# Peptides against a protein of PDB entry 9IZ0, part 31

Target 1, 345 residues: chain A of PDB entry 9IZ0
Amino acid sequence: ITCLGSNGHTYKQLVKGGNDDLRQDAVMEQVFEQVNGFLRSYRKTSQRNLSMRTYKVIPLALKTGVIEWVQDTIPLGEYLDSAHKVYHPKEWSLSTCRKLIAEKQMEDLETRLKVYDLVCRHYRPVFRHFFLESYADPVQWFTTQTNYARSTAVASVLGHVLGLGDRHGQNILIDKTSGEVIHIDLGIAFEQGKKLPVPECVPFRLTRDVVDGMGITGVEGVFRRCMEFTLETLRREEDSLLSVLEVLRYDPLFSWLISPLRRMKKQKMQLENFNQPESGNITTDASRDPKIQRNNVSGESEAERAILKVRQKLSSTLSVEASVGELIRIAQDPSYLALMFCGWS

## One batch from the design tools (peptide; aimed at target 1 P197)

Design b2_p15_5_s4 (made by RFdiffusion4, then SolubleMPNN; from b2_p15_5, 6 letters changed)
Fold by OpenDDE base, seed 4:
Structure b2_p15_5_s4 (fold): chain B 345 residues (1-345), chain A 15 residues (1-15)
Amino acid sequence: as target 1 above (345 residues)
Amino acid sequence: SLDDLTPTLKEILEE
């Protein structure tokens, strides 16, 4: 849909229909706007224009809403699949890599590490080419690559702190104008990604292609420093951030838990993406709509646990530098990436 | 061993 704004500008909007809880996205975008307030107030982050890129989500009904269409964007995964075919035409296909990782999903860590290494050798990073192709001017190239590293750093810290899940390449958009990342489909938060059929083991997405986009310095430059400044800001504003999350505890529209339906949908999408033959005996006994008795007691206990985990992640027990160093290490650790759905790119 | 590889891994290594 194209809407005419009151300012006379036309805005493209995506009407999202179906079972997607756009209320979760809208709430997370509100949390990001509050965090952007903190980032603007703190000198170390404001001087660098650090922000989480947001998009407008207007929930129209329980399962329907309008999402702002982010113009001039591409999904990271779409760019990477296309670019990999161009720059590495003799390497394995994304489908081959997915199939191999899936086939070994139930194997031990040693076997999964061997398969991950093999996939990594036959599927090399290409995301540096995004900046080289898109920006002929060296100043624009440097600016956009810097914006990418900055926005990725903010998103990485926020993604860790808020426990954002489902951070695959289709849920990360790249703004072709600014180089900034835009995270979408925010319905898996507060570590609910660990409850997925393929559990999320990394604090945020820092795969080889995500790092390749940072240029020659990789993580050891703008990215690390911007993570440190972002985490320092969030630690300083801990009480303010926790107060925002406590308001959500009392929001009857907010879901602290992944819905069984959303979990099943993500499971199905994972299986479909692996070309696993439908083992025909998934009798989806879809007939029992389990009246999810929202045991209010279970929701409150999950909200409390979620807020406690946010507080724990903001702990000043380790320095900002040590905490960021550990997060970067874990996010790049093959022992975690080999366990992921798509840890190689 | 090569025998411990999945059919898919064998096919890929035989190409």
Scores: peptide ipSAE 0.030, ipTM 0.616, DockQ to the pose 0.037
OpenDDE base, seeds 1, 2, 3, 5: peptide ipSAE 0.000, 0.000, 0.000, 0.008; ipTM 0.307, 0.289, 0.263, 0.415

Design b2_p15_6 (made by RFdiffusion4)
Pose (drawn by RFdiffusion4):
Structure b2_p15_6 (pose): chain A 304 residues (1-257, 299-345), chain P 15 residues (1-15)
Amino acid sequence: ITCLGSNGHTYKQLVKGGNDDLRQDAVMEQVFEQVNGFLRSYRKTSQRNLSMRTYKVIPLALKTGVIEWVQDTIPLGEYLDSAHKVYHPKEWSLSTCRKLIAEKQMEDLETRLKVYDLVCRHYRPVFRHFFLESYADPVQWFTTQTNYARSTAVASVLGHVLGLGDRHGQNILIDKTSGEVIHIDLGIAFEQGKKLPVPECVPFRLTRDVVDGMGITGVEGVFRRCMEFTLETLRREEDSLLSVLEVLRYDPLFSWLGESEAERAILKVRQKLSSTLSVEASVGELIRIAQDPSYLALMFCGWS
Amino acid sequence: EMEELVEETEKILEE
């Protein structure tokens, strides 16, 4: 539902009747805003202008809340389906991949890796072409690319820290003229998903297409640097963060999918921010664990 | 059993 504005600007409101966890999304957005404040009160984490982008959430009811449909965007999942066909029509479709993996579900590890390797060899990455031929001449393109890299890196690090759940393309919106990413529908949090009926391996969203969209350079450079600066900044302001997560713990609103998984979840948050390992080594291990095909094969259908 | 688990996974993800 799109309305005009007194200043003359239209605002789009996405109202949902489905039982999306909009209250959890709202509290998560509050945490994200406070994180943006942390990144604001620091030298390195603000020269890069890095921020975990937040979309305003106004949940009138958990089942029937209303959120801000962000200014003109194309969701990642709804995108690169058309781009896949247009750019690579000869290669296999999503139908062959999907249920072919469906045949992979009951198979052993080697079979799952083999079929995944085959399908991934068939379907070359295509998202790298969105930032080309869409935005503008090169300066704006590069600004948009670095904005996407930074925003996705910060969102990914934060999601791994807070154990964010679903990370399909259907839950990712790319801005367009700016390039900052907006994660949507973050209902599953504090390590909720891996432990699904169907298990997962990847801690944060990192497919081949996503790393292809970061540029010619994969996730080694601006992405890693932004991630490691985010990790160090989050560690330096750790006390305030755990304070925020604690106040989340003691209220019966945040979903942690007497004693609760929330305690163990924040303990894991502390471990993730623990200074025992160097931050650079932590970022390196995170990139490896999110990029390796062995982990990616078991994730789910698609996710090429 | 597996198909039921996949369906339950999809439901959880859709929610």

Design b2_p15_6_s1 (made by RFdiffusion4, then SolubleMPNN; from b2_p15_6, 11 letters changed)
Fold by OpenDDE base, seed 4:
Structure b2_p15_6_s1 (fold): chain B 345 residues (1-345), chain A 15 residues (1-15)
Amino acid sequence: as target 1 above (345 residues)
Amino acid sequence: DILEKLKEALEILAK
């Protein structure tokens, strides 16, 4: 929908209707705004203008709402697919890579590592070209690449701490003006991504293309330092952050668990993205509602476990540098990336 | 009403 504001400006808005609960997204955006308050209050993060980019989400009804259309953005995955065809026209298609990874999904780690390495050799990083194509001015190029590395660092720490899932290239927008990342579809949080049909094994998305966008320094420049400052801020504001999450514990509208419907929808989208031939006789005997034994883990016990897990991630047992170093290591580890739905790009 | 909520939402988004 396009709306004319009272200020005479035209605003594009996405009306999302159907099965998606926008309340989760709206709550996560509110948590990000609180965290942005902490980042503005702390000298080391404030001096760098560190923030999580947010967007307005207004839930109107159960499963219906309005989302702000973020102007001048592109999904990371859309850019990467297009750029890869331009810069590496002799390499494999994204569909070929997806197929090969899917065909080995049930195989051992060694086999999955071999196919991941093979895919990586036939699908090289291209995201550096986003900055080279978009910015002819060297100062603008450097500024936007720096903003990308900064925003990715903030999003990576927050994504880890809050256990954000479903961080595929279509759920990460790139602002073409600022170079900042904007995370969308926030309905998988508090490590519920580990419950997906393809479990998420990395703390955040730090694939080869995500790193290639950071330029020649990769993770060892602005990115690492901004992760450290962000984590240091969140550790200082642990009690404030946990207090915000405790308010959500008592929100009857907030879901600490992935809904079975959302899980099934993500499962279908994963299967469709693999071009699995319709083996025609899936008689989805829809009558076997899998009695997911509602293990009567009260929603309260799931909230408590989620908050405890956030507290554990904010633990000062390791230095900020050691914690960030380990997160960066795990997020780039082929042994984890080979297990992901799209760990190669 | 969903339309009133939509109008309020649009007024919030326009700010």
Scores: peptide ipSAE 0.022, ipTM 0.508, DockQ to the pose 0.022
OpenDDE base, seeds 1, 2, 3, 5: peptide ipSAE 0.015, 0.013, 0.006, 0.019; ipTM 0.449, 0.438, 0.397, 0.474

Design b2_p15_6_s2 (made by RFdiffusion4, then SolubleMPNN; from b2_p15_6, 11 letters changed)
Fold by OpenDDE base, seed 2:
Structure b2_p15_6_s2 (fold): chain B 345 residues (1-345), chain A 15 residues (1-15)
Amino acid sequence: as target 1 above (345 residues)
Amino acid sequence: DVLEKLKEALKIRAS
């Protein structure tokens, strides 16, 4: 839809209907707005204009709402699929890579690592080309690549601390003007991604293409330093952040658990993305809801566990540098990436 | 207070 603002400007809006609870997204956006307040108050983060890019979400009902249309953006996954065909036309297709990983899903870790390495050799990173194509001026190129590394660092720390899941290339937008990342579809949070049929084992998305976009320094430049400054700010503001999350504990409409319906929908989308569209109408009769024993873990006890996990991630037991170093190591570990749905790109 | 602003924003959703 297009809305006329009180300022006389027209704004495009996305109306989302169906099975996605936009209340989750709108709550996470409010948490990001508060964190952006902390980042603006701290000298090391404010001097670098560090922020989580946000978008407006207006829930209208249980399953409907309006999302701000973020102008001048592209999904990371859409860019990478297109760019890979241009820069590496003789390499394997994304569908071929997905098929080979899928064929080995039930095999041991050693077999899965061998297939992951094989896929990585036949599907090389291309995301550096986004900046080279889009910005002919060297100052704009350097500025936008710096903004990308900064925004990715903030999103990586926040994604880890809040346990954001479902961080695939379609849920990460790139701003074509600033080079900043915008995370969308925030309905899998507080480590609920670990409960997916393909468990999320990495703290945030730091695949080879995500690193390739950082340029020649990779993670060892602006990215690492901005992760450190972001984590230092969040540790300083731990009580403020936990107080924000405690308000969500008492929101009767907030779900600390992934809904069975959303889990099944994500499972189906994962399976369909592994199968090429052969013309077979697999009418998977969605009627047999397996009696997933509702372990009557009260929503309150899951909220308490989630808040405890956030507190644990903000612990000062390790230095900021050591904590960031370990997060970067785990996020790039082939032993985790080989288990993921698309860990090679 | 950040907490009161968030409580107000959450109350507006619970109503």
Scores: peptide ipSAE 0.009, ipTM 0.446, DockQ to the pose 0.021
OpenDDE base, seeds 1, 3, 4, 5: peptide ipSAE 0.008, 0.008, 0.000, 0.005; ipTM 0.402, 0.406, 0.223, 0.290

Design b2_p15_6_s3 (made by RFdiffusion4, then SolubleMPNN; from b2_p15_6, 9 letters changed)
Fold by OpenDDE base, seed 2:
Structure b2_p15_6_s3 (fold): chain B 345 residues (1-345), chain A 15 residues (1-15)
Amino acid sequence: as target 1 above (345 residues)
Amino acid sequence: DIKEKLEKAEKIRKE
């Protein structure tokens, strides 16, 4: 849909129909707006314009909403598949890599590490080319790569703290104008990604291509420092952030648990991505909503557990530098990446 | 709106 704003500008909007409760996305965007307030209040984060990029979500009904169309964006996964075919035409296809990882999904860690290493040798990182292709001017190139590293750092810290899941390449958009990342489909939060058929074991996405986009310094440049400043800000605003989350505890529209329907949809998408090629928009028209009796008692206990985990992640027991160092280490660990659906890219 | 809920919660906490 294209809407004319009261300001005379035309806005493209995506009408999402289906089984996704856009109320979860709308709530998480509101949490990000509050966090962006904290990032603006502190000199170290404000001086760098650190923010989580947000988009407008208007839930209309249980299964329908309007999402702001983020102009001039591309999904990370779409760019990487295209760029890999251009820069490494003799390497394995993404489908071949996915198949080999899938065939070993039930094997031991040693076998899964061997197949992950084999895939990594035949599917090399290419995401640095996004910045080299898009920006001929060295100042624009450096600025956009810096903005990418900054936005990825904010998203990584905030994604870890809030336990954001389902961070695959189609749920991460790249802004072609700024180089910033935009995270979409926020309905898996508070570590509910661990309940997926393929459990999420990393704190955030820091795959080889995500690092390749940071340029020659990789994680040791702008990225690490911006993670540190972001975590320092969130630790200072711990009580404010917890107060935001406590408001959600009593929101009857917010779900601290992954819905069985969303879990089944993700399971189907994982199975279908093993058997069929490039059709990204599987609208599964699952018409029958079984009346899942929400046991209210389970929701409150999961909210309390989620808030406690957020508090634990904001603990000052370790330095900011030590905490960020450990998060970066775990997010890049092959023993975790080899267990994921697409840990190589 | 989380902002309105926070403003209400802060108001209740100050009362």
Scores: peptide ipSAE 0.019, ipTM 0.499, DockQ to the pose 0.016
OpenDDE base, seeds 1, 3, 4, 5: peptide ipSAE 0.010, 0.015, 0.000, 0.000; ipTM 0.426, 0.457, 0.293, 0.308

Design b2_p15_6_s4 (made by RFdiffusion4, then SolubleMPNN; from b2_p15_6, 10 letters changed)
Fold by OpenDDE base, seed 1:
Structure b2_p15_6_s4 (fold): chain B 345 residues (1-345), chain A 15 residues (1-15)
Amino acid sequence: as target 1 above (345 residues)
Amino acid sequence: EVEEALKKAEEIRAS
């Protein structure tokens, strides 16, 4: 829909209905706006215009809301799938790679590493082509690639600190005008991604294609330095950030836990992306819902645990450089990426 | 394609 704002401007908006609770997204966007305040107040981050790209989310009901339509965007995964077919038409399809990783999911780490390497050799990075194709002017090319590296650095630090999960290529948009990343579907936060059927093992998405988009320097240069400045800002503003999160502790609409329904939906989507429907009537006898002991871990105790984890991630025990160095190492480690649903691109 | 990928992955498992 197109709405006329009180400022006389027209805004394109998406009405989202169905099963997704937009309240989680709206709350996380409010946290990002507060963090953007900290980034604007600190000289090292302000001089680089470092920000988490935000979008307006208005929850209208439990499962409906209005999302600001981010114009001129593309999902990272949609671009990568299309570009890979163009630049590497003789390599394996994304579906083949997914199937192979799925089939070997129950194997040992050594086998999974060998399979991950095999997939990586048959599915090469292409994301550098986004910038080369989209920007004929060298100044615009350099500017947009720099904006990409900066925005990815901010999103990586925030994604780690807030424990953002489900960071697959469809939940990361690229702004075609600025080169900046926009994170969407923020309903898996505070390390709840570790409770998914395929646990998230990386602090943020730093796959080979995410790095290929940074150009010839990869993670070394703009990205690393912008991560360092972002983490330095968040450590400085720790008490302010924790105070924002404490307000959410008392929000009865905010869920610190992934809902069992959302977990099951994400589980089915993960499994259905593995199972093309062979027509086997697996009558899932719905009767043996394993009594997952709902440890009535009160929402308060999960909030307290989440806030404690944020505080631990902001610890000054290691230098900013050492902390960022370790995060970059872990996010690129094949031993973690081989365990992910899609760690190769 | 999928069959070749599965075959290469079984060769890796057997190695």
Scores: peptide ipSAE 0.212, ipTM 0.877, DockQ to the pose 0.032
OpenDDE base, seeds 2, 3, 4, 5: peptide ipSAE 0.175, 0.101, 0.178, 0.098; ipTM 0.868, 0.847, 0.863, 0.830

Design b2_p15_7 (made by RFdiffusion4)
Pose (drawn by RFdiffusion4):
Structure b2_p15_7 (pose): chain A 304 residues (1-257, 299-345), chain P 15 residues (1-15)
Amino acid sequence: ITCLGSNGHTYKQLVKGGNDDLRQDAVMEQVFEQVNGFLRSYRKTSQRNLSMRTYKVIPLALKTGVIEWVQDTIPLGEYLDSAHKVYHPKEWSLSTCRKLIAEKQMEDLETRLKVYDLVCRHYRPVFRHFFLESYADPVQWFTTQTNYARSTAVASVLGHVLGLGDRHGQNILIDKTSGEVIHIDLGIAFEQGKKLPVPECVPFRLTRDVVDGMGITGVEGVFRRCMEFTLETLRREEDSLLSVLEVLRYDPLFSWLGESEAERAILKVRQKLSSTLSVEASVGELIRIAQDPSYLALMFCGWS
Amino acid sequence: DLPDELRKLLETAES
């Protein structure tokens, strides 16, 4: 529902009747805003202007809340389905990949990796072409590319830290003229998903297409540097963060999918921010564990 | 019956 404005600008409101965890999304957005404040009160984490982008959430009811449909955007999942067909029509469709992996579900490890390798060989990455031929001449394109890389890196590090759940393209919105990513529908949190009926391996959203969209350079450069600056900044302001997560723990609103998984979850948050391992080594291991095909094969259908 | 979590996952995959 799109309304005008007194200043003359239209605002789009996305109202949902489905039982999306909009309250959990709201509290998570509050944490994200406070993180933006942390990144604001520092030198390195603000010269890059890095921020985990937040979209305003106004949940009137958990089942029937209303959120801000962000200014003109095309969701990642709804995108690169048309781009896949237009750019690579010869290659296989999502139908062949999907249920072919469906045949993979009951198979062993080697079979799963083999079929995944085959399908991934068939479907070359295509998201790299969104930033081309869409935004503007090269300066704006590069600004948008670095904005996407930064925003996705910060969102991914924060999601790994807080154990964010679903990370399909249907839950990622790319801005357009700016390029900052907006994660949507973050209902599953504090390590909720991996432990699904169907298990996962990847800690944060990192497909082949996503790393192809970061530019010619994969996730080694601006992405890694933004991730590691984010990790160090989050560690330096760790006490305030755990304080925020503690106040989340003691209220019965945040979903942590007496004693609760929330305690263990924040312990794992502390471990993830633990200074025992160098931050650079931590970022390296995170990139490896999110990029390796062996982990990617077991994730789920698609996710090329 | 399948849990809502899995149904949403499948719906996401089928879409």

Design b2_p15_7_s1 (made by RFdiffusion4, then SolubleMPNN; from b2_p15_7, 5 letters changed)
Fold by OpenDDE base, seed 4:
Structure b2_p15_7_s1 (fold): chain B 345 residues (1-345), chain A 15 residues (1-15)
Amino acid sequence: as target 1 above (345 residues)
Amino acid sequence: PLPPLLRKLLEAALS
């Protein structure tokens, strides 16, 4: 839809209807705005204009809302799929890579590493071309690549600390004007991504294409330093951040758990993305919902666990540099990326 | 199912 703002400006808005609870997204955007306050208050982050890029979410009902349509954006995954076809037309399609990873999804780590390596050899990074194609002016090129590395660093720290899941290439938008990343579909938080059928094993998305967009310095330039400053800010503001999360503990509309419906929807989307034709007649009796013992861990106990886990991630036991170094290592580790739904790009 | 060529490549990479 197109809305006329009170300021006389026309805004495009996306109306989402269906099964997605936009209240989770709205709450996470509010947390990001609070964190952006901390980033503005701290000299090291403020001097670099570090922020989590936000968007407006207006929940209208349980399953309906209006999302601000971020103009001049592209999903990372859409750009990458198009760019791979242009720059590497002899390499495997994304569908081929997905099928190979899926075929061995239930195998051991060694087998999955061999498959991941095979896929990586036939699907090379291209995201550097986004900046080279989009910005003819060298100053604009450098500025946008710097903004990308900065925004990715902030999003990586926040994504780790808040345990944001489902960080696939369709849930990460790139602003074509600024080079900033915009994270969308925020309803998998507080490590609930580990409860997905393909568990999330990385702290944030730092795949080969995500790194290729940082240019020749990769993670060792602006990205690492901006992660360090962001984590230093969040450690300084730990009590403030935890107080924001404690308010959410008492929000009856906020769910600390992934809904069974959302879990099933993500499972279906994972299966559909593998383009396994529904081989029809296996009425596998889906009635064997594995009795995941709903340990009736009260919603309060899950909120408490989530907040405790945030506190643990903000621990000063390791230096900021050591903590960031370990996060970057894990996020790039083939032993984790080989376990992911799409760890190769 | 994987195409026969991709299956052979996968088998050769796993051997």
Scores: peptide ipSAE 0.199, ipTM 0.881, DockQ to the pose 0.037
OpenDDE base, seeds 1, 2, 3, 5: peptide ipSAE 0.165, 0.000, 0.156, 0.005; ipTM 0.868, 0.377, 0.858, 0.330

Design b2_p15_7_s2 (made by RFdiffusion4, then SolubleMPNN; from b2_p15_7, 4 letters changed)
Fold by OpenDDE base, seed 5:
Structure b2_p15_7_s2 (fold): chain B 345 residues (1-345), chain A 15 residues (1-15)
Amino acid sequence: as target 1 above (345 residues)
Amino acid sequence: PLPEELQKLLEAAES
């Protein structure tokens, strides 16, 4: 929808309808705004302008709302697919890589590691080219690449702490002006990504292309330091963050669990990305409600477990440096990435 | 059916 603002400007708005939990997105954006308050109050994060990029979500009803269209953005996955075709036209297509990984999805870890390595050799990182193509001025290039590394660090820590799932390349936007990342579709949080048909095994997305965008230093330098300062801020503001999450415990409209419908939609989208559209009339007779045993896990008990898990992730048992070091290690570990739907880019 | 080339690549990844 295009809305005319009171200022005479036309704003493109995306109206999402149906099973998209726009209320969950709106609530997560409110949590991010509170976290951005903490990042602005702490000297080490404020001096670096560290923030989680947010977007306006206006829920109109339980399952409908208006999302502000983020101008001047591109999905990471869209850029990467285009750039791989340009820079590596002799390498495998993204569809070929996806197919190979999916066909071996039920195999042992050793076989999946071999397939992942094979895919990695035939699909090389290209995301560094985003910055090289978009910014002719060396200062703009360096600034935008730095902003990318900073915003990715904030999103990585906060995404781990809140257990954000479904962080595929279509749910991560790149701001073409600032180089910052914008995370969208926040309806999989509090480790519910582990309940997907392909369980999420990494704390955040730190694939080879995500690292290639950080330039020659990779994860070492700006990214690591900004993760450390972000985690230090969140540990200092633990009680404030938990108090924000406790408000959600009492919101009867907030879902701490992935909806069965959203799970099925994501499963279908995963399958459709593997199947060429053979025009086979799969009349999915929607009538077989799988008897999902309504384990009457009270929404309160799931909220309590989620909040406890956030508290555990903010634990000072390990140093900030050790905690960040382990998160970076796990997020880049081939033994986890080989298990992911798209761990190679 | 997988393209024969993809099948060979899968077999080569299993060996």
Scores: peptide ipSAE 0.026, ipTM 0.546, DockQ to the pose 0.038
OpenDDE base, seeds 1, 2, 3, 4: peptide ipSAE 0.024, 0.000, 0.022, 0.024; ipTM 0.554, 0.264, 0.561, 0.565

Design b2_p15_7_s3 (made by RFdiffusion4, then SolubleMPNN; from b2_p15_7, 6 letters changed)
Fold by OpenDDE base, seed 3:
Structure b2_p15_7_s3 (fold): chain B 345 residues (1-345), chain A 15 residues (1-15)
Amino acid sequence: as target 1 above (345 residues)
Amino acid sequence: PLPEALKKLLEIANS
């Protein structure tokens, strides 16, 4: 829809209807607005304009809402699939890579690592080309690549701390004007992604293409330092952040548990992404849902566990540098990336 | 030589 604002400007908005509860997305955007306040308050983060890019989410009903249409964006996964065909036309298709990973999903870690390595050798990173294609001016190129590394660093720290899941290439938008990342579909928070059939094993998405967009320094430049400054700010504001999350503990509109509908939708998307139509009748008998004990964990006890995990992630037991170093290591570890649905790009 | 604007950006990015 197009709405006329009180300022006389017209805004495009996405009306989302159906089975999606937008209340969780709206709450997570409010948490990011508070975190952006903290990032503006500290010199180390404010001088770098560190922020989580937010978008407006207005829940209208249990299953209906309005989302801001972010103009001049592209999904990361859409760009990568297109660019890979252009720059590496002799390499494997994304469908071939997905098929090989899916065929070995039930195999041991050693076999999955061998297949992941094989896929990586036949599907090389291309995300550097986004910046090279989009910006002919060296200053604009460097500025946008820096903005990308900075925004990715903020999103990576927040993704880890808040346990944001399902950060696949369709849930990450790239702003074509600034190079910044915009995370969408925030319906999986507080490590609920680990309860999916394909569990999320990494603290945030730091795949080869995500790193390739950072340029020649990869993670060992703007990205690492901006993660450190972001984590330092969040550690200083721990009590303020926890107070915001405690308000959500008592919010009857916020669900600390993934809704059965969201779970089923994410399960279907995971299965459908494996079942591209060129792979014949793998009747994955969806009936073998392992009896995930529906521990009748009260929403309150899940909220308490979630807040405790946030506190643990903000612990000063390790230096900021050591903590960021370990997060970067884990996020790039092939032993975790090989277990992901799409860990190679 | 990197343009002065790029040097300043590198200083800001590396600071």
Scores: peptide ipSAE 0.032, ipTM 0.607, DockQ to the pose 0.013
OpenDDE base, seeds 1, 2, 4, 5: peptide ipSAE 0.029, 0.028, 0.035, 0.022; ipTM 0.580, 0.595, 0.585, 0.506; seed 4 fails the geometry check

